# Peptides against a protein of PDB entry 3OGK, part 26

Target 1, 307 residues: chain A of PDB entry 3OGK
Amino acid sequence: ATPDRLSRRFPNLRSLKLKGKPRAAMFNLIPENWGGYVTPWVTEISNNLRQLKSVHFRRMIVSDLDLDRLAKARADDLETLKLDKCSGFTTDGLLSIVTHCRKIKTLLMEESSFSEKDGKWLHELAQHNTSLEVLNFYMTEFAKISPKDLETIARNCRSLVSVKVGDFEILELVGFFKAAANLEEFCGGSLNEDIGMPEKYMNLVFPRKLCRLGLSYMGPNEMPILFPFAAQIRKLDLLYALLETEDHCTLIQKCPNLEVLETRNVIGDRGLEVLAQYCKQLKRLRIERGADEQGMEDEEGLVSQRG

## One batch from the design tools (peptide; made by RFdiffusion4, then SolubleMPNN)

Design b1_p10_4_s4 (from b1_p10_4, 8 letters changed)
Fold by OpenDDE base, seed 4:
Structure b1_p10_4_s4 (fold): chain B 307 residues (1-307), chain A 10 residues (1-10)
Amino acid sequence: as target 1 above (307 residues)
Amino acid sequence: KLSRVELARL
């Protein structure tokens, strides 16, 4: 479809999702110039799609100019922006979005590649937004954003229910978790083992409604922090957890209401048996190949055709 | 310990 044909046919379009690159193409294996520029679509949105509230770009090239044009054209009417595995922009483009779209409810840049200039975009969002429901920059590399701005967002956005972040030290998010009273989903962060302080995470308090969780680098020593609310957990993302097969078995037994599990093949057939025994409400299971598979000859960490 | 970035590249 062309942008002009879309606007003529659907002038009252509220939601648009565009996909630029095939799923099978690893982001780094496709030349940046291989199609999927959002520019012609942003032009059409700006001129003719005045009812558009939700924009989802997947695997597209997005410039700061494209984001600035979109931001100014839709302003407070833009409720959802998803830059899903996109590239070509900087944090200046994000700053334009949050500056002009002050009532945005969903902001996603999961797995996007960008140039980070500063943390101003998150600061601006923290200072002016009270509408945010979903913030997702999972699997991104932000080094210049402040966890204090995330805390401010949680304090100001009473409808904030889902937050996915990069590699923030979890202890820096204590204030965020305290402020995020309605948070149901959290993914990301960084759990860092400290031999000198083995219990440094034991006093971590999570939001009371938290039921979808994916803590990065969670090992067996940190896993007990979930036990007080494990029966409340409905979704676990263990893709980036540092759990072995037995650790999976231990955790799964404590999650009888688990509906969605995402993990690596380290769960093994044993973990799948435990999952079938204890998680009767399971709806979705995703098992990915782990990096560590190449070295472990041990059959226990493999999912067979029986699992 | 493999970083999340390292795990995602595999």
Scores: peptide ipSAE 0.028, ipTM 0.703, DockQ to the pose 0.502
Fold by OpenDDE base, seed 3:
Structure b1_p10_4_s4 (fold): chain B 307 residues (1-307), chain A 10 residues (1-10)
Amino acid sequence: as target 1 above (307 residues)
Amino acid sequence: KLSRVELARL
């Protein structure tokens, strides 16, 4: 579809989702002019899609100029921006979005690649937004943002229900978790094992409504921090956990209300048997092959057709 | 290639 054809057919469009290069096309079979740039779409949005409040770009090239134009054209009418696996922008583009779109409810940059200039975009968001419901920069590398700004967002955005972050030390997020009283979903952070202080995470207080969780680098020593609320867990993201097959079995047995599990092949057939036995509410299972699992001949860590 | 198995229990 072309931008002009979309606008003519749907002048009152409220939500737009554009998908760039498909995964299967990672082979050099797609010409350079595959329509991966958002620029012509941003121009069309600015001129003709005046009711558009939700934009989702997936695997597209997005420049700072594109973000600035989009921000100024939609302003407080923009409720959702998702830059899903996008590239080509910097934190200046994000700053423009949060400066002009002060009523944004969903901001996503999950798996996007960008140039980080500073942490001003998150600070500006913290200072001026009270509408945010979903913040997601999962699987990104922000080194210049402050966990204090995340805490401020949680304090000011009472409807904040889902937050996914990069590799913040989880102890730096204590203030955030205390402020995020309505948070239902958290993914990311970083659990760093300390042999000298094995209990350093045991006093973590999670939001009372937390039921969708994915803690990065969680090992078997940290896993017990979930046990007090494991019965209320509905979704687990274990893709970046450091759990073996037996650890999966231990955790799954404690999560009888689990609806969604995302994990690696390390769960094995044994973990799947335990999952079937204890998790009767399970609706979705996602198993990915880890990059590191290519070399582990451990038969227990393989999901076969038997599971 | 990351083999993705999505099992939806209906």
Scores: peptide ipSAE 0.025, ipTM 0.651, DockQ to the pose 0.041
Fold by OpenDDE base, seed 1:
Structure b1_p10_4_s4 (fold): chain B 307 residues (1-307), chain A 10 residues (1-10)
Amino acid sequence: as target 1 above (307 residues)
Amino acid sequence: KLSRVELARL
């Protein structure tokens, strides 16, 4: 569909989701001559889609100019922006969004690639936003943002329920977790093993409502931090956990209310058996083959047709 | 009962 055709057919459109060319050539929804750029869509949004409050770009090229135009055109009417696996922008574009869209509720840039200039966008968001419900920059490489700004966001945004971050040291997020009283979902962070301080994470206090969780680099030594609230866990993201098959079995047995599990092939047939035995509410299972697991001869870490 | 199983190949 062309942008102009969309606006003419749906002038009152509130939510737009655009998908760039999938790697698997299934739906050429965007003409090849557009190169997957959002620019023509942003132009159309700016001119003709005055009720648009939710924008989701997936696998598209997004420039800072596109973000700036979108931000100025929609301003406080923009409630949701998802830059899902997008590229072509910098943190200046993000700064424009948070500067102009002060009532944004969902900001996502999960798996997007960008040039990081500074951490000003997160600081601006922390200083001026009180509406944020979902913040997601999972699987991104921000190095210039401050965990203190994340804490400020948690303090100011009472409706903040889901936060997914990059590789923040989890201990730097203690203030954030304390402030995020309504947080239900957290993914990311970084758990770093310290041989000299094996219990450095044992005193972590998580938000009381936390039920969807994915801690990056969580190994078997850190896994016990979940045990006090494992019964309330509904979703686990173990894709970036450092758990073996037995560790999976141990954790799964403690999560009887688990509804969604995302993990690697290391769960094995044994882990799947344990999952079936203990997790009767399971609705979704995602198993990824880790790149490193393709060569592991360990029979226990393989999901067969039996599992 | 599982409603959805996703197998992703990296």
Scores: peptide ipSAE 0.023, ipTM 0.645, DockQ to the pose 0.040
Fold by OpenDDE base, seed 2:
Structure b1_p10_4_s4 (fold): chain B 307 residues (1-307), chain A 10 residues (1-10)
Amino acid sequence: as target 1 above (307 residues)
Amino acid sequence: KLSRVELARL
């Protein structure tokens, strides 16, 4: 479809989702540098799609100029922006979005590649937004943003229900978790093992409504922090957990209300048997093959046709 | 009953 055809057909469009690279790119069937530019679509949005509240770009090239144009064109009418696996922008583009779209409810940059200039975009969001429901920069590398701004967002945005972040040290998020009283979903962070302090994370207090969780680098020593609320967990993202097959079995047994599990092949047939035994509410299972799991030897760490 | 199983390559 062309942008001009879209606006002519649907002048009252409220939600737009554009996909650049097809899923076949996941199988290296498409060059990495292949991508659709959002520019012609942003132009059309600015001129003709005046009711558009939700924009989702997936695997597209997005420039700072595109983001600035979109921000100014939609302003406080923009409720959702998802830059899903996008590239070509910097944090200046994000700053423009949060500066002009002060009532944004969903902001997503998951798996996007960008140039980080500063942390001003998150600070601006923290200072002026009270509408945020979903913040997602999962699987991104922000080194210049402050966990204090995340805490401020949690304090000011009473409807904040889902937050996914990059590699923040989990202990730096204590204030955030305390402020995020309505948070239901959290993914990301960084659990850093300390041999000298094995109980480093045991005093973490999670939001009371937390039921969808994925802690990055969670190993067997950190896993017990979930046990007090494991019965309320409905979704687990274990893709970036450092759990072996037995650890999976231990955790799964404690999550009888689990509806969604995302993990790697390390769960094995044994983990799948345990999952079937204890998780009767399971609706979705995602198993990814880790690149590192090419090791032949541990029969327990492979999902076969039996699992 | 599982409604969806996804096998993906990283």
Scores: peptide ipSAE 0.024, ipTM 0.640, DockQ to the pose 0.040

Design b1_p10_5_s1 (from b1_p10_5, 6 letters changed)
Fold by OpenDDE base, seed 3:
Structure b1_p10_5_s1 (fold): chain B 307 residues (1-307), chain A 10 residues (1-10)
Amino acid sequence: as target 1 above (307 residues)
Amino acid sequence: GLSRVQLARL
């Protein structure tokens, strides 16, 4: 589809999702510049798609100029922006979005690559937005943003239900969790084992409605922090957890209402048996091959064709 | 160790 054909056919379009580079681009089979620029689409949005409130770019090249043009063209009418696995922009582009789109409800940049200039975009979002429902910069590397801005967002955005972040120390998010009273989903953070303080995370208080969770670097020592509300958990993201097969079995047994599990092959056939036994509401299972598992000799951590 | 982003790309 071309931008001009889209606007002619659907002048009242409210939601647009564009997919750029196919997965085959990961294998160097497709030139980096193939069909991936959002620029012609942003031009078309600005000129002809005046009812557009939701934009989702997946695996596309997005410049700061593209973001600035989009921001100014849609302003407070933009409710959703998803930069899903995109590249080519800096935090200046994000700043433009949050400056001009003050009523944005969903902002996603999951797995996007960008140049980080400063943390101003998150600060600006914290200072001016009260509409945010979903914030997702999962699997990104921000070093210049403040967890205090995230806390401010939680206080100001009463409809905030899903937050996915990078590698914030989880204890720096205590204020955020206290403020985020309606939060249902949290992914990311960083759990850092402290041999000298094994109870470091035991007093961590999660939002009461939390039911979709993925804590990065959660090991067996930290896992017990979930037990008080494990029966409430409906989705687990264990892709970046540091759990062995037995740890998976222990946790799964405590999550009888689990609907979605995302994990690595370390779950093994045994973990899958336990999952089938205890999680009767399971709707989706995603098992990925861990890159690090090539070195773990534990034969039990392999999902066979039998499981 | 590999970052989460690196792990997700593998």
Scores: peptide ipSAE 0.029, ipTM 0.708, DockQ to the pose 0.541
Fold by OpenDDE base, seed 4:
Structure b1_p10_5_s1 (fold): chain B 307 residues (1-307), chain A 10 residues (1-10)
Amino acid sequence: as target 1 above (307 residues)
Amino acid sequence: GLSRVQLARL
């Protein structure tokens, strides 16, 4: 479909999702006239799709100019922007979005590749937004954003229910977790082992409603921080956890209400048996091959056809 | 260790 045909057929469109090239295509190999650029769509949105409140770009090329045009055209009418595995923009484009779209409820840039100029976009969001429900920059590389701005967002956005972040030290998020009283989902952060202070995470307090969780680099020493609320966990993302098969078994048996599990082959057939025994409400299971596990031929860490 | 982004690309 072309942008112009879409607007003519559906002038009152409220939600748009566009998909670019498949995952295997390097963005740099996309011809300028290919449907992988959002530019013609942003032009059409700006001119003709005046009721559009939700935009989802997946695997597309997005420039700062595209984001600026979209931001100014939709302003406070834009409720959802998802830059899902996109590339071509900088944090200046994000700044334009949060500056002009002050009532945005969902902002996602998960797995997007961008140039980071500064942390102003998150600061601006913190200073002016009170509507945010979902913030997701999971699997991104932000080094210039402040955890204090994330805390401010949590304090000001009372409907904030899902936050996924990059590699913040989890202890820097203590203030955020305290402020995020309605948070149900958290993914990301960074747990860092400290031989000199093994108990540094034991006093970490999570939001009371937290039930969907994925802590990056969580090892067996940090895993006990989940035990007080393990019975309320409904979704676990263990893709980036540092848990062995036995650690999986230990955690899974404490999560009888688990509905969604995402993990690596390290769970093994043994972990799957434990999962079947204790997690009777399981609805979705995702098992990925870990790149690090390719070399360990140990039979216990592999999922066979029996699992 | 590998970043989450690096792990997701592998």
Scores: peptide ipSAE 0.026, ipTM 0.700, DockQ to the pose 0.557
Fold by OpenDDE base, seed 2:
Structure b1_p10_5_s1 (fold): chain B 307 residues (1-307), chain A 10 residues (1-10)
Amino acid sequence: as target 1 above (307 residues)
Amino acid sequence: GLSRVQLARL
């Protein structure tokens, strides 16, 4: 479809999802072809799609100029922006979005590749937004953003229910978790094992409504922090956890209300047996190959056709 | 080591 045909046919469009071409390389490179650029679509949105409140770009090339034009054209009418596996922008483009779209409810950059100039975009979001419900920059690398701005967002956005982040040290998020009283979903962070202080995370207090989570680099020593609320867990993302087969079995047994599990093949047939025994509410199971597991000959850490 | 982002791209 062309942008001009879309606007003529659907002038009152509220939600738009565009999918670019598949990424050509293991390094998430999007081919630089005209079919992958959002520019002609942003032009059409600006001119003719004046009721559009939700935009989802998937595997598209998005420039800072595209984001700036979109931000100014939609302003406070933009409720959702998803840059899903996109590339070509910097944090200046994100700054434009949060500066002009002060009532944005969903902001997603999951798996996008970008140039990080500074942390101003998150600071601006923290200073001016009170509408945010979903913030997702999962599987991204931000080094210049402040956990204090995330805490401010949690304090100001009372409808904040889902937050997915990169590799923040989890202890820096204590203030965030305390402020995020309505948070139901959290993914990301970073748990860093300290042999000299094995109990460093034991005093973490999570939001009372938390039921969907995925803590990155969570090992068996950190896993017990989930036990007090394991019965209320509905979704687990263990793709980036450092759990072995038996650790999976231990955790799964404590989650009888689990509906969604995402994990690696390290769960093994043994873990799948335990899952079937204890998790009668399970609706979705996703098992991926871990890069770290390609070399382990341990049959217990592999999912076979028997599991 | 590789970040989780790098691992997910493999």
Scores: peptide ipSAE 0.025, ipTM 0.688, DockQ to the pose 0.612
Fold by OpenDDE base, seed 5:
Structure b1_p10_5_s1 (fold): chain B 307 residues (1-307), chain A 10 residues (1-10)
Amino acid sequence: as target 1 above (307 residues)
Amino acid sequence: GLSRVQLARL
């Protein structure tokens, strides 16, 4: 479909999702410029989709100019922007979005590739937004943003329920977790094991409503921080956890209300048996093969046809 | 090892 055909047919469109690059682009099998530019769509949004409040670009090329145009065209009417696995922009484009769209509720850049100029976009968001419900820059590489701005967002945005971040040191997020009183979902961060200080994270206090969780680099030494609220957990993302099969079994047994599990093949047939035994409310299971987990069929930590 | 972002791109 073309942008102009869409606007003519649906002039009152409130939500738009566009998909560009095929999944095969993840494996560098397709040129980086493959998948489509958002530019013609942003032009059409600006001119003819005046009720559009939700935009989701998936695997598309997005420039700073595209973001600036979108921001100015929709302003405070833009409630949702998802740059899902997009590329071609910098943090200047993000700054434009948060500067002009001060009532944005959902901002997502998950798995997007961009050039980081500064941390001003998160600072601007922290200074002016009180509407944010979902912030997601999971699996991104930000080095210039401040955990203090994230804390400020949590203090100012009382409806903030889901936050997914990159590799913030989890201890730098203590203030954020204290402020985020209504947070239900958290993914990302960085747990950094310290052999000399095994209890480094034991005093970490999570938001009381937290029930969807994915802590990156969580090992067996850090896993006990979940035990006080494990029965409350509804979703676990263990894809980037550093848990072995037995660690999975230990954690799963403590999560009887688990509805969604995402993990690697390391869970093994044993972990699946434990999951079936203890997690009777399970609705979705995702198991990915790790590159290091391509073992023989009879090895521990492999899911076979028996599990 | 590979970063989380690097792993997602594999």
Scores: peptide ipSAE 0.026, ipTM 0.698, DockQ to the pose 0.607

Design b1_p10_5_s2 (from b1_p10_5, 8 letters changed)
Fold by OpenDDE base, seed 4:
Structure b1_p10_5_s2 (fold): chain B 307 residues (1-307), chain A 10 residues (1-10)
Amino acid sequence: as target 1 above (307 residues)
Amino acid sequence: GLSLVELRRL
């Protein structure tokens, strides 16, 4: 319940997860002063939790000062930091983390809101880290980071297995994919249609072990880039893909080893029937309501209780 | 196009 009580009870704690705001609330609708500040927890970590190697803050307020204190206190002992839907920090805080925690293995900022000052944090990470296994800034707005730094990370971090990014043009990540030889999971990027060059993505080469994938803005014209390795795909995130019902059916038929599917209701009952027929190893299915599909009364794009 | 953040907020 309180930081001091936690440290007294568990002085040898290795992993800490804190949740500050209700799950049901949209991030942008919750006032900044509601939920938990990490400050008192960071103070306690710094003083009394000397064995802590994993920190997960979910829906909490995190300042640059908090990150700086945490970074300096745990240094190379910090293996995991997850800023999950957090707010209040800038890229200066991230810079402090990667500067002082040079052996960090997992760094997550998924759906966090922050002020971007520069791309130095990713550059610093690229220059000094060789331990990274998971990098996740999915659904964030970084405009000042370089795809070249991501490539450098892939080259230097041979245990890198999962990378989720924002809206990088996929063609700018060619070098990254070539370097990331052990990558198993990739989400994000940006596929952009070019009427003058419809085949511009056809020569993309993905890491050989890639089996968990979510390409943003992937339409039916880009979907064939998955076909050479569709049989090895185990997880698909199609939430931000631009596939219609029939496109889903086409892709699903090519993924017989699919275990996890996340998509929108555009999959329809037809897509679910195809899924049941071809994906016998399916373990988890997530279907979200698409905002872009609101108002379409056509039954093919709707999931009913029959599916 | 819309960013992923924008899409998530819609």
Scores: peptide ipSAE 0.036, ipTM 0.770, DockQ to the pose 0.695
Fold by OpenDDE base, seed 5:
Structure b1_p10_5_s2 (fold): chain B 307 residues (1-307), chain A 10 residues (1-10)
Amino acid sequence: as target 1 above (307 residues)
Amino acid sequence: GLSLVELRRL
């Protein structure tokens, strides 16, 4: 398929999803030019797809120039931009998007690789956007963005329902959680175990409607912070939690309304038995084999045909 | 094995 063929066939296209070449290898081991270039598509969007409001690039190469062109071409008509596992851009490209697309509702760059120049893009988004519903930079490496800007976004964007972030210290997000009154989904952050202060997170107050959750590096000492609202949890992402088999069992028993669970083999057959017993509304189960678990001889941490 | 940080890059 070519860009020009698409526009000729569907001149009134409102949503476009493009996929580059699949990669099974670890993202950081893939060559920088591993995806297809979006440039010809952005050119076509700018010229001929004037009703396009949703763009999803998956596993593609996206330059700052591409983002700038897209931003200026679609401006406030752009409601959704997903840079899904993309590479080739910097935060300057993101700045252009949020500067020109003031009505953007969904901004995703999950698992994308980029050069971080500054945190201006998030600041600009915080200063001017009131439309944002979904913000997702899960599994990214931002070091220059401010949690205060995230708080400002939450305060100003009353329709904000889903936020996925990188490695923000969770305690720095207290203000964000307080402001994000309608937040239903949160993933990411960083929980840092402190042996000298095991209850450092116990006073965290989560948004009242929170029901989809994936806290990174959550261990058994931090897990109790979920207990007050465990009954309302519908989706758990435990892929990056530090929970053992028994911890999984403990948490699962407290989540009778769980619909989606994503975790690793550490759940074991025992965890699956508990899941079957307590989570009757389960719709989707994802179990990954973690490389860190390959050296573990504990049979409880393995899923077999019996479980 | 991979660390959790490395796993997040998968």
Scores: peptide ipSAE 0.031, ipTM 0.734, DockQ to the pose 0.338
Fold by OpenDDE base, seed 2:
Structure b1_p10_5_s2 (fold): chain B 307 residues (1-307), chain A 10 residues (1-10)
Amino acid sequence: as target 1 above (307 residues)
Amino acid sequence: GLSLVELRRL
């Protein structure tokens, strides 16, 4: 389909999702010459799709100029922007979005590749947005953003229910968790082992409504921080947890209301048996291949047709 | 340490 045909057929379109070509390699920039530019679509949105409030670009080339044009064209009418596995932009483009789209509710950059110039975009979002419900820059590398801005967002956006972030040290997010009173989902962060202070995370206080969780680098020493509210957990993302088969079994037994589990082959047939025994409400199971699958270090860390 | 992006590339 062409942009002009879309607007002629659907002039009152409110939601648009565009998918580009698959990436050859994970998290690499899409080549400039592959033809998956959003530019002609942004032009069409600006001129002819004046009711559009939700935009989802997946695996496309998005420039700062594209984002700036989109931001100015839709302004406070834009409620959702998802840059899903996109490339070609910098944080200047993000700054334009949050500057002009003050009432945005969903902002996603999950697995996008970009050039980071500064942390101004998150600061601007924190200073002026009170509408945000979903913030997702999971599987990204922001080094210049401040956890204080994330806390400010939580304080000002009372409808904030889902936040997925990169490698923020979890202890830097204490203020964020305290402020995010309605948060139901959190993914990302960074749990860091400290041999000299093994209990450094034990006093973490999570939002009371938290039920969908994926803490990065969570090992068996940190896992007990979930036990006080494990019964209310409905979704677990363990893809980037550092749990072995037995650790999976321990955690799963404490989550009787689990509905969604995402993990790696390390769960093994044993973990799947435990899952079947204790998690009667399970609706979705995703098992990915991990680096641990290639090793024979854990005989139980292999999912077969038995499980 | 490795970022999540780096870990997923392994």
Scores: peptide ipSAE 0.042, ipTM 0.776, DockQ to the pose 0.658
Fold by OpenDDE base, seed 3:
Structure b1_p10_5_s2 (fold): chain B 307 residues (1-307), chain A 10 residues (1-10)
Amino acid sequence: as target 1 above (307 residues)
Amino acid sequence: GLSLVELRRL
């Protein structure tokens, strides 16, 4: 589809999702007028899609100028922006979005590649937004943003229900968790094992409504922090957990209400058997092949066609 | 085991 054809057919369009080429095809050698660039779509949005509230770009090339134009064109009418696995922008573009779209409810940059200039975009969001419901920069690397701004967002955005972040030290998010009273989903952070302080994370207090969770680098020593509310867990993202097969079995048996599990082959056939036995509400299972398939000493850490 | 870098690449 072309932008002009879309606007002619659907002048009152409220939600737009565009998908670029698969990851392997996203090279900088693409001509400027290629369908992988959002520029022609942003132009069309600005001119002809005056009711557009939700924009989702997946695997697209997005420049700061594109973001600035989009931000100014839609302003407080923009409720959702998802830059899903996009590239080509910097944090200046993000700053423009949060500066001009102060009523944005969903902001996603999951798996996007960008140039980080500063942490001003998150600070600006923290200072002015009270509408945010979903914030997602999962699997990104922001080194210049502050956990304090995330806490401020949680305090000011009472409808905040889902937050996915990069590698924040989880202890730096204690204030965030305390403030995020309505949070149902959290993914990311960083659990850092300290042999000298084995109970480092044992006193973490999670939001009362938390039921969708993915703590990065969670090992078997940290896993018990979930046990007090494991029966409440409906979704687990264990893709970046440091759990072996038996650890999976231990956790799964404590999550009888689990509906969605995302993990790696390390779960093994044994883990799948335990999952079937204890998790009768399971609706979706995602198993990714880990890079560790070649080095796993645990023969049980392989999902066969039997499982 | 899988390194942290390898986990993030998945």
Scores: peptide ipSAE 0.010, ipTM 0.560, DockQ to the pose 0.227

